# Designs tried in a protein design run: peptides against a protein of PDB entry 7AE7. Part 290

Target 1, 321 residues: chain A of PDB entry 7AE7
Amino acid sequence: KVYKDLREFLEVLEQEGQLIRVKEEVNPEPDIAAAGRAAANLGKNQPAVFFEKIKGYKYSVVTNVHGSWQNHALMLGLDKNTSTKDQFYELNRRWDKFPVPPNVVKREAAPCKENVIDKDINLFEILPLYRINEQDGGFYISKASVVTADPEYPDDFNKLNVGTYRIQVKDRDRVGIQALAMHDIAVQLEKAEAENKPLPIAITIGNNPLVTFMASTPVGYNQNEYEFVGALQDGVPMDIVKSDLYDHLYVPAGSEVVLEGHIIPRVRTVEGPFGEFPGSYSGARLQCEVKIDRITHRTNPIFENLYLGIPWTEIDYLMAL

## One batch from the design tools (peptide; made by RFdiffusion4, then SolubleMPNN)

Design b2_p29_4_s2 (from b2_p29_4, 13 letters changed)
Fold by OpenDDE base, seed 5:
Structure b2_p29_4_s2 (fold): chain B 321 residues (1-321), chain A 29 residues (1-29)
Amino acid sequence: as target 1 above (321 residues)
Amino acid sequence: SELERAVEEQRKRQEALLKETQKKLAEEE
């Protein structure tokens, strides 16, 4: 089984009993976090949690999509009861199929292009934002696949980077991003900032689960994460589409939301704190700031966000493979 | 500290933006 988008994966999770659907209206705080914790307490077979109605918002939230070994098996198109050993074996077998180049689809064929916002941008109108942890310094987008390119080699598809970074909402059209020196985005940003130029960026939310997985998996600087997604799909190419603002940036065709913009050169603003683990906060620091210039989104977009809770965080599963 | 103040100011700004947006959305319904 191969998934074109998040929605196809959520359907399979629900069919397999690995998705809890919350149909009643919830308060963003504390109900999302509370329901996530309750689901986590169900044991090793932790389901995803889908919130259909959120007070004060129009759209839905899903959490804990990658939050179990069963969900990881299903992500690979395997039986949900596939052992971790067999999952690793299959992952390694498919890894050797790299590279599998993606299909570039036309704009009109890409679901992420169904709606456009290019003026009066307000992130709070499109994303049901909430504090993941009570003591967080603000609202975070914690499970985005961020697309950047090498500004010296913008046409080199092998240098196109798709990574996961901590993103704090700063304003209606601004986010903070944690670009650590060890990240490929930091290399690209350094090149842009040396010339005092903006770094083009696309922040993609709600993707094919293998895109999210690969964005969280370290690869070589000259290796494209989309080509690994095709490998992990057992040789089936994924679908990508050109960004609206930049010819050299490609996003997953099925993304629920795409935030297109730029990292502002040589600007650092306060970001944090964020509870990376229960009871453990990374301190506030000066971090990069992104200006959002355009949003594209699917009709009734689903906000996929990270579950951080006891006993296991979703990141533990994303990093374990 | 200056950093703690900046964090608190940023938190308050985000909360205000959320409340403003929620009010706007409620008025459009």
Scores: peptide ipSAE 0.397, ipTM 0.881, DockQ to the pose 0.854
Fold by OpenDDE base, seed 4:
Structure b2_p29_4_s2 (fold): chain B 321 residues (1-321), chain A 29 residues (1-29)
Amino acid sequence: as target 1 above (321 residues)
Amino acid sequence: SELERAVEEQRKRQEALLKETQKKLAEEE
């Protein structure tokens, strides 16, 4: 099984008994985290948790999408009971198929383009934002696949980077992004800032689960994560589409939400703290700031966000292979 | 510390933005 988008994956998770649907209205805090913890108590076979109704918001949240070995097997299109050993074997087998170039689809064919917001942008209107941890310094978008390019080689598709970074909401149309020196985005930002230029960025939320997986998987600077997604789909190309603002940035065609904008050059503002693990916080630091200039989104977009809980965090599964 | 104050100020700002947005959304229903 290959998934076009998050929705197809969620359907399979639900069919396989790996998704809990919460139909009752919940309070963003503490109910999302509480329900996630309750799901985690089911053992190693932790389901995703889909919240249909969130008080004060229009749209839904899903968490713990990658939160079990069963979910991980299903992500690979395998039987949910496939052993970790066999998953690893299959992952490695498929990895050798790199590169599998993506299909570039037309704008009209991309579900992420169903709706556009290009004025009076307010992230709180499109994303059901909540504190993941009680002591978080704000609202986080913790499971986004962030697309940037090398500003010196914008047309080099091999240098297109799709990465996962900690993103804090800072205003209606501003987010802080943690771009550490070890990240490919930091190299690209350094080049842009040397010229005092903005770095174009597309922050994509709610993707094909293999996109999210690859965005969390380190690859070479001259390797495109989308070409690995195709490899991990056993040779089936994924679908991408040009961003609306930038011809050189491509986003997953099926993204639930795409935040298009730029990293503001030579600006650093406070970001954090964030609880990366229960009871453990990464401290506040001065980090980059992104201006959101345009949003595209699917109708009734699903906000996929990271589950942080015990005994295992979703990060543990994303980094396990 | 200055950093702690900045964090708290940011937190308060985000909470205000949330409340404002929730009010707006409720009025549109």
Scores: peptide ipSAE 0.400, ipTM 0.884, DockQ to the pose 0.867
Fold by OpenDDE base, seed 1:
Structure b2_p29_4_s2 (fold): chain B 321 residues (1-321), chain A 29 residues (1-29)
Amino acid sequence: as target 1 above (321 residues)
Amino acid sequence: SELERAVEEQRKRQEALLKETQKKLAEEE
């Protein structure tokens, strides 16, 4: 099975008994995190948790999408009971199919373009934001696939980077992003900042699970994550669409939410702390700030966010293969 | 520290934004 978007994957998870649907209204804090922890107590078979109604918000949250070996198997289109060994074997087999170029679809064919917000942007109207951990310095978007390009080579598709970064909400239309020196985005930002120019960015939320997986998987600077997604889909291209603001940035056609904007050059603001691990906080730092200039989103967008639990975090599964 | 104050101010700002948004959304219903 190949998935066009998060929704198709969630459907399969539900069919396979790997998704718990919470229909009753929950409080964003602490109920989302608490329910995630409760789901983790179900043993090795940790389901995704879908919250249909969140107090004070219009839209839904899903968490722990990648939070089990069963979910990982299903992500690869395998039987949910496929062993980790066989998952690894299949992953490696498919990896050799790189590159598989994506299909560029028209704007009108891309579900992520169903709705547009280009004025009076307020992230809280679109995303049911919550603190993942009690002591977090704010609201985090933790499973976004962030799209940037090399500003010196904007037309080189191989240098298009899709990565996962820690993102803290800073204002209605601003987020902080942790761009560490080891990240491809940091190289690209350095080039932009050398000229005191903004770095174009698209922050995509709620994607095809293989996009999220590849965004969390280090690849070469001259390798495009979308071409690996196609490889991991056993040679089936994924669908991408041009961003609205930038001709050189492409986003997954099926993204639930796309935040388009720019990293403000030579600006650093406080970001953190964030509880990346239970009982352990990554300290506050001065980090880059993104101005959001445009949002596109699917109707009734699903906010996919990270689950953090004991003993296993969703990050462990995203990096395990 | 200055950093700790900035963190706390940022947290308060986000909480205020959430509250404001929730009020707006409730008024639109």
Scores: peptide ipSAE 0.393, ipTM 0.882, DockQ to the pose 0.878
Fold by OpenDDE base, seed 2:
Structure b2_p29_4_s2 (fold): chain B 321 residues (1-321), chain A 29 residues (1-29)
Amino acid sequence: as target 1 above (321 residues)
Amino acid sequence: SELERAVEEQRKRQEALLKETQKKLAEEE
């Protein structure tokens, strides 16, 4: 099975008993985190948790999408009971198919383009934001696939980067992004800032699970994550579409939400703290700031966010292969 | 510290923004 988007994957998870649907209205805090912890306590077969109704918000949240070996097997289109060893074998076999170029679809064919917000942007109207940890310095978008390009080689598709970064909401149309020196985005930002230019960015939320997986998997600077997604789909290309603001940035056609904007050059603002691990907080630092200039989203967008519960975090599974 | 103050100010700002947005959304329903 190959998935076009998050929704197709969630359907399979539900069919396979790997998704819990919470139909009752929940409080963003503490109920989302509490339900995530409760799901983690169900044993080794940790399901995704889908919250249909969140008090004070219009849209839904899903967490722990990648939070088990069963979910990983299903992500690869395998039987949910496929062993970790066999998953790894299959992953490696498919990895050798790189590159598998994506299909560029027309704007009208891309579900992520169903709705547009280009004025009076307010992230809280689109995303049911909550503190993941009680002591977090704010609201985080922790499972986004962030698209950037090399500003010196914007048309070099091999240098198009899709990565996962810690993103804190700063204002209605501002987010902080943690661009560490070891990240490809930091290289690209350094080039832009050397010329005092903005770095174009697309922050994509709620993707095909293999996009999220590859965004969390380190690859070479000259390797495109979308071409690995096609490889991991056993040679089936994924669908991408041009961003609305930038001809050189491509986003997954099926993204639930796309935040398009730019990293403001040479601006650093306070970011953090964030509980990256249970009981452990990354301290506050001055980090980059993104201005959101445009949002596109699917109708009734699903906010996919990271589960950081005990004993295992979702990131442990994302980084395990 | 200045950093701690900035963190707290940001937290308060985000909480206020959330409440404002929730109020707006509730009025639109």
Scores: peptide ipSAE 0.390, ipTM 0.879, DockQ to the pose 0.891

Design b2_p29_4_s3 (from b2_p29_4, 13 letters changed)
Fold by OpenDDE base, seed 5:
Structure b2_p29_4_s3 (fold): chain B 321 residues (1-321), chain A 29 residues (1-29)
Amino acid sequence: as target 1 above (321 residues)
Amino acid sequence: SRLEEEVRRQRERQKKLLEETKEKLKKEE
């Protein structure tokens, strides 16, 4: 089975008993984190948790989408009881199908383009933001697929990077991004900053689960993550669409929310702390800042965010494959 | 430290932004 978007995957998770739906209104803090921990304590079959109603917000939150081996099996379109060994075998088999080029769809065919915000941008109106950990320095977007290109080769599709980075909300239209030197985004940013130019960026939230998986999986600088998504879909291309602001940036057609903007050149602001693990906080550091210039989103967008809990984090599953 | 103070200021600002947004959304309902 292949999924077009997050919604199709959530439907399958629910059908397979791998999603808990919370229909009652919850407080963003502490109820989201508390419910996530409670779900994690149900044992090895950790479900996703979907919160339909968040007090003070219009839209929903889903967490722990990749939070179990069952969810990973389903992501690959396998039986939920497929062994970890067989999942790895199938993943490796499909990996050899790389590259599978994506389909570029028209703007009018892309669900992520249903709504546009180009003025008075306020991230808090679109995303039900909450502190993942009580001691966090602020609100984080921790499960975004971030799209950037090489400023020297903007039309080279093979250099289009889709990665997962820690993103702290800084203002209504600003986020901090942790671009570490080991990431492809840092290479691209260095090139832009050498010329004192902004780096175009699209921060995509709520994607096809294989997009999120590939965004968390290191690949070569000249390898496009979307072409691996097609490989992992057993040769079925994924759908992408041009960003609204940049002809050379492509986003998943089915993204729930797309934040389009730019990394401000040579600006560094305090980011953090963030509790990546219980009791382990990455300290506050000077990090890059993104200006959000445009938002596109699906009607009733779902905010997919990372679950961080004991004993296993969702990150552990994303990195284990 | 200067860094700790800046983190505190950011937390306060984000809290304010959240409350302002909640108030706005409540008025639109």
Scores: peptide ipSAE 0.336, ipTM 0.849, DockQ to the pose 0.877
Fold by OpenDDE base, seed 1:
Structure b2_p29_4_s3 (fold): chain B 321 residues (1-321), chain A 29 residues (1-29)
Amino acid sequence: as target 1 above (321 residues)
Amino acid sequence: SRLEEEVRRQRERQKKLLEETKEKLKKEE
C-alpha cells in the first residue's frame, strides 16, 4: 500500500490497532508527553498517539507515528507483523529502484494548499506547540521535512534537499534551525551567506510517512529524497507541488502544514537546549534563524511531532534504517 | 552565563506568545 499523506497512514494505523486516539481535552504540557510515555509502556508494539483536543489550541497533535517496528512495517505497506529482517530486505530491494521521479501536481490538486496565511503569521495559531521535554528551551518542531535547494543550481532537482532538522519556535513568524556543517542544508546556506542572500526554505509538517523517513535518512548531495520515496513506494511516484513563494522548491502535495520563508543570512541566535534523548540535552548554541513569510495548510491541520520517551524514542526507529 | 540568560529570555518570550495566542483564540470562539 502507498500513502498519499499522513492522514491515509493514520487511518491504516488506526485500523491495524497501531493508533491510540485520545478524545478528551488534554493539556499540551505535561499530558502529551505523559500519554506518549504511557503508550510506550504498552510494550514493543508502540502505537501512534493522536490527541484530538488540546487545551488552548484549535488543532490536533499526533506523536509516535514512526515509533514501532509495526508502524514501520505499515509505512512500507507490509503486514504489521513483518519481521525486522524482512522489512530491511524489502527496504533494500526497493532502494535499488532509485530514482523514481515524483509527480508534480497542480496547486489546485495539492491538499497542502487548502488554506493560505500570508499576513499576521502566527505559528501558535496553526500548530499546537508544546515543550517536548520539560527543560527544553522552547517549543520544537521536531519532525519537519525541510526543503532547500542549492542557490547556485536552483533548477537542479537532484540538489533539492529534504532533511530533518531541529527547529525551535522563536516568535510568531520566526524559527531557529540547527543546520550543522555535516548537513546538506549547511552547504547550501554557506553558498547563500557568501553572497549575503537569504536561503529559500520550506518547512513541511505532517507528511507521507516515507517522506519523513527519507528526510531523516542521509543521502548524497546530488540525490533527491523524493526520488527515494518513490523507490520505497515500490516504484510509485510521490506527489509534490511547487511552493507558493519559490518556483524551485517543491513540497509534498499532502503536507498538513507548509511554512515557507527564508534563512536570514549571517544571523545567528540562541537556540536550545533540547532534550534529544531522555536525560540528555543538546546545549544551547547560536543557530540560524528562519523568517516565515507564508503558511499553507490543510483544513484542520494535524501537527505531527516527535515522541521522545523511554525505553525507545521515535528517533531510534527513524535512524535505525 | 550570557547564553543561559538568553535562553531564559527566549523561554519567557515563547511562553508569553503562547499565552497571548491562547487568549486571542479564546476570544474568537
Scores: peptide ipSAE 0.353, ipTM 0.860, DockQ to the pose 0.882
Fold by OpenDDE base, seed 4:
Formats: sequence, structure tokens, C-alpha cells
Structure b2_p29_4_s3 (fold): chain B 321 residues (1-321), chain A 29 residues (1-29)
Amino acid sequence: as target 1 above (321 residues)
Amino acid sequence: SRLEEEVRRQRERQKKLLEETKEKLKKEE
């Protein structure tokens, strides 16, 4: 089975008993984190948790989408009870199918383009933002697939990078991004900053689960994560669409929310702290800042965010594969 | 530290933004 978007995957998770739907209104803090912890305590078969109603917000949140081996099996279109060994075998088998080029769909065919905000941008109106941990330095978008290109080779699709980076909300239309030197985005940013130019960026939220998986998986600088998604879909191409602001940036056609903007050159602002692990906080540091210039989103967008709980975080599952 | 003060200011700012947004959304309903 192949998923076009997050919604198709959530439907399967629910059908397979791997999603808990919370229908009652919850407080963003602490209820989202508390419910996630409660779900994690249900044992090894940790379900996703879908919150339909968030107090003070219009839209929903889903967490722990990748939070179990069962969810990983389902992500691969396998039986939920597929052994970890067999999942790895299948991953490796499919990995060898790289590259599988994506389909570029027309704008009108892309669900992520259903709604556009280009004026009076306010992230809080679109995303039910909350502190994942009480001591976090702010609100984080922790499970976004961030699209950037090489500014020297903007038309080289092989250099299009789709990565997962820690993103802190800074203002209604600004986010901080943790671009470490070891990340491909940092190489691209360095090139842009050398010329004192903005780096175009698209921050995509709520994707096909394999996009999120590949965005968290290190690949070569000259390898496109979308082509691996197609490989992991057993040779079925994924659907991408051009960003609205940039012809050279492609986003998943089914993204729940796309934040289009630019990294401001040679600007650094305080980012953090963030509780990456229970009881462990990464320190605050000076990091890059993104100006959001345009938002596109699906109607009733689902905010997919990372679950951080004990003993295993969702990151642990994303990194274990 | 200067960094701790900046983190505090950032938290306060983000809290304010959230509150302002919630108030706006409530008025639009």
C-alpha cells in the first residue's frame, strides 16, 4: 500500500487500531503531552494520537505517527505485525530501487494548495502551537520536512534537500531553524550567505509518512529524498508540486501546511532550549531565522508534531531505521 | 546570563503572541 498523504496513513492507522482519536476538547498544555505519554504506556504497540479539538485553536493535532514498529510496518504498506527484521529486509530491498523520480503534479491537483495566505500571516491561526515540554524556550514545529536547494545549482534536482530540522516559532511570520554544519541545509545556507542572499525555503508539515521518514534519514548531498520515497514505495513515484514562490522548490503535493519563505542572510537569533529527551535540554544557541512570506494549506489542516515521551521518543523510531 | 534573559524574553513574547491569537480567534467565532 502507498499513501498519498498523511490523511490516508492516519486512516490506515485507525483501521489497524494504531490510532487513538481524542474527540473531547483538550488543553494544548499539558494534555497533548500527557495523552501522548499515556498512549506510550500502552506498551510496544504505541498508537498515534489524534486530537480533534484543541482549546483556543481551530485545527487538530496528531502526534506519535511514527511511534511504533507497527506504525513503521504500516508506513511500508506491510502487515502491522511484520517483524523488525522483515521490515529492515524490505527497507533494504526497496532502497536499491533508488532513484524513483517523483511525479510533478499541477498546482490545481495539489491538496496543499487548497488555501493560500499571503497577507497578515499568523502561524498561530494555522497551527495549534504548544510547548512539547514545559521548559521549552517556545513553541516548536518538530516534524517538518524542510525543502531547500543549492543556490549555485538551483535547477539541479539531485541537490534539492528535504530534511528535518528543529524549528522554533519566533513570531507570527518568523521561525528559528537549527541548521547544523553537518546538515545539507547548512552547506546551502553558507553559499547563500557568502553572497548575502536569502536562501529560499519551504517548510512542509503533515506529509506522507515516508517523506517524513526520508527527511529524517541522512542521504548524500547529490541524492534527492523524494527519489528515495519512491523507492520505499516499492517503485511508485510520490507526488510533488512546485512551491508558489519558487520554481526550483518542490513540496509534497499532499502536505497539510506549507510555509514558504527565506532564511534571512547573516542573521542569528536565540533558539532553544528544547527538551529533545526527557530531562535533557539542548542549550539555547544563536540560530538562523526564517521569514515566512506565504502559506498554503489543506482545508482543516492537521498539525503533525513530534511526540516526546518516556521511554522511547518518536525520534528513536525515526533514527532506528 | 544574557542568554537566559533572552530566552525568558522570547518565552514571554511567544506567550503573548499565543494569547493575542486566541483572543482574535475567539472574536471571529
Scores: peptide ipSAE 0.350, ipTM 0.860, DockQ to the pose 0.877
Fold by OpenDDE base, seed 3:
Order: structure tokens, then sequence, then C-alpha cells
Structure b2_p29_4_s3 (fold): chain B 321 residues (1-321), chain A 29 residues (1-29)
């Protein structure tokens, strides 16, 4: 089975008993984190948690989408009871199919283009933002697939990078991004900043689960994560669409929310703290700042965000394969 | 709004954290 978007995957998770739907209105804090911890305490078969109603917000939140081996099996289109060993073998078998080029769809065919906001941008109106951890310095978008390109080779599709980065909301139209030197985005940013130019960026939220998986998986600088998604779909291409602002950036056609903008050159602002692991906080640092210039989103967008808790984090499962 | 107040609190906290970060960097020099 192949999934076009997050919604198709959530439907399967629910059918397989791997999603809890919370229908009652919850407080963003502390109820989202508390419910996530409660779900984690149900044992090894940790379900996703879907919150239909968030007090003070219009839209829904889903957490812990990748938070179990059962969810990983289902992501690969396997039986939920497939062993971790067999999942690993199947993943490796499919990996050898790289590259599988994506399908570029027309704008009119892309669900992520259903709605456009290009004026009076306010992230709080689109995303039900909350503190993941009580001591966090602010609100985080922790499970986005961030799209950037090499500014010297913008038309080289093989250099298009899709990665996961720590993103703090700073203002209505500003986010901080942690671009670590070990990530491909840091190379691309260095090139842009050398010329004092903005780096074009698309921050995509609520994707096909294999996109999120690949965005968290290191690949070569000259390898495209979308071509691996096609490989992991056993040779079925994924659907991508051109961004609205940039001809050289492509986003998943089924993204729930796409934040298009640019990294402001040579600007650094405080980002953090953030609780990456239970009981440990990465301190505040000077990090890059992104200006959001345009938002596209599906009608009633789902905010997919990372679960962080005890005893296991969702990160542990995303990095385990 | 509650959201604006939270952004204000975040900004105030970030300012403090920036000062602490600057002090740390000066000690490492």
Amino acid sequence: as target 1 above (321 residues)
Amino acid sequence: SRLEEEVRRQRERQKKLLEETKEKLKKEE
C-alpha cells in the first residue's frame, strides 16, 4: 500500500487500531503532552493521537504518527505485526530501487494549494501551537520537512534537500531554524550568506509518512529524498508540486501546510531552549531566522507535530531504521 | 489576545537567554 498524504495514512492507522481519536475539546497545554504520555504508557504498540478540537484554535493536531514499530510497518504498507527484522530487510530491498523520480503534478491537482495566504500572515491562525515541553522557550514545529536547494545549482534536482530541523515560532510570520553544520542546509545557507542573499525555503507540515521518514534520514548531498520515497514505495513515484514563490523548490503535493519564505542572510536571533530528550534541554543559541512570505494549506489542515516523552520518543523510532 | 501575550513572554525570555548566551561566549574567550 502507498499513501498519497498524511490523511490516507491516518485513516489506515485508525483502521488498524494504531490511532486514538480525542473528540472532546482539549487545552493545548498541558493536555496534548499529557495524552501523548498516556498513549506511550499503553506499551510497545503506541498509537498516534489525533486531537480534533484544540481550545482557542480552529484546527486539529496529530502526534506520535511514527511512534511505534506497528506504525512503521504500516508506513511501509506491510502488516502491522511485521517484525522489526523483516521491516529492515524490506526497507533495504526497496532502498536499492533508488532513484525513483517523483511525478510533478500541476498546481490545480495539488491538495496543498487549496488555500493561499499571502497577506497578514499569522502562523497562530493556521497551526494550533503549543509547548511540547513545559520549559520550552516557545512553540516548536518539530516534524516539518524543510525544502531547500543549492543556490549555485538551483536547477539541479539532485541537490534539492528535504530535511528535518528544529523550528521555533518567533512571531506571526517568523520562525527560527536550527541549521547544524552537519546538515546539507548549512552548506546551502553558507553559499547564500557569502553573497548576502536570502536562501529560499519551503517548510512543509503534515506529509506522506515516508517523506517525513526520509527527511529524518541522512542521504548524500547529491541525492534527492523524494527519489528515495519512490524507492521506499516499492517503485511508485510520489507526487510533488512546484512551490508558489520559487520555480526551483518542489513540495509534496499532499502537504497539510506549506510555509514558503526565506532565511534572512546574516541574521541570528535567540532560539530555544528546547527539551529534545526527557530531562535534558538544548540551551538557547543564536540561530537563523526565516521570514514567511506565503502559506498554502489544505482545508482544515492537520498540524502534525513530534511526540516527546518517557520512556520512548518518536525520534527513537524515526532514527531506528 | 492570549496569543499576543504568549509571544510577548517568549520575547522577554529570549532577551534574557540572549544575554546569558553572550555572557557564556565571553567566558569561553
Scores: peptide ipSAE 0.203, ipTM 0.653, DockQ to the pose 0.056

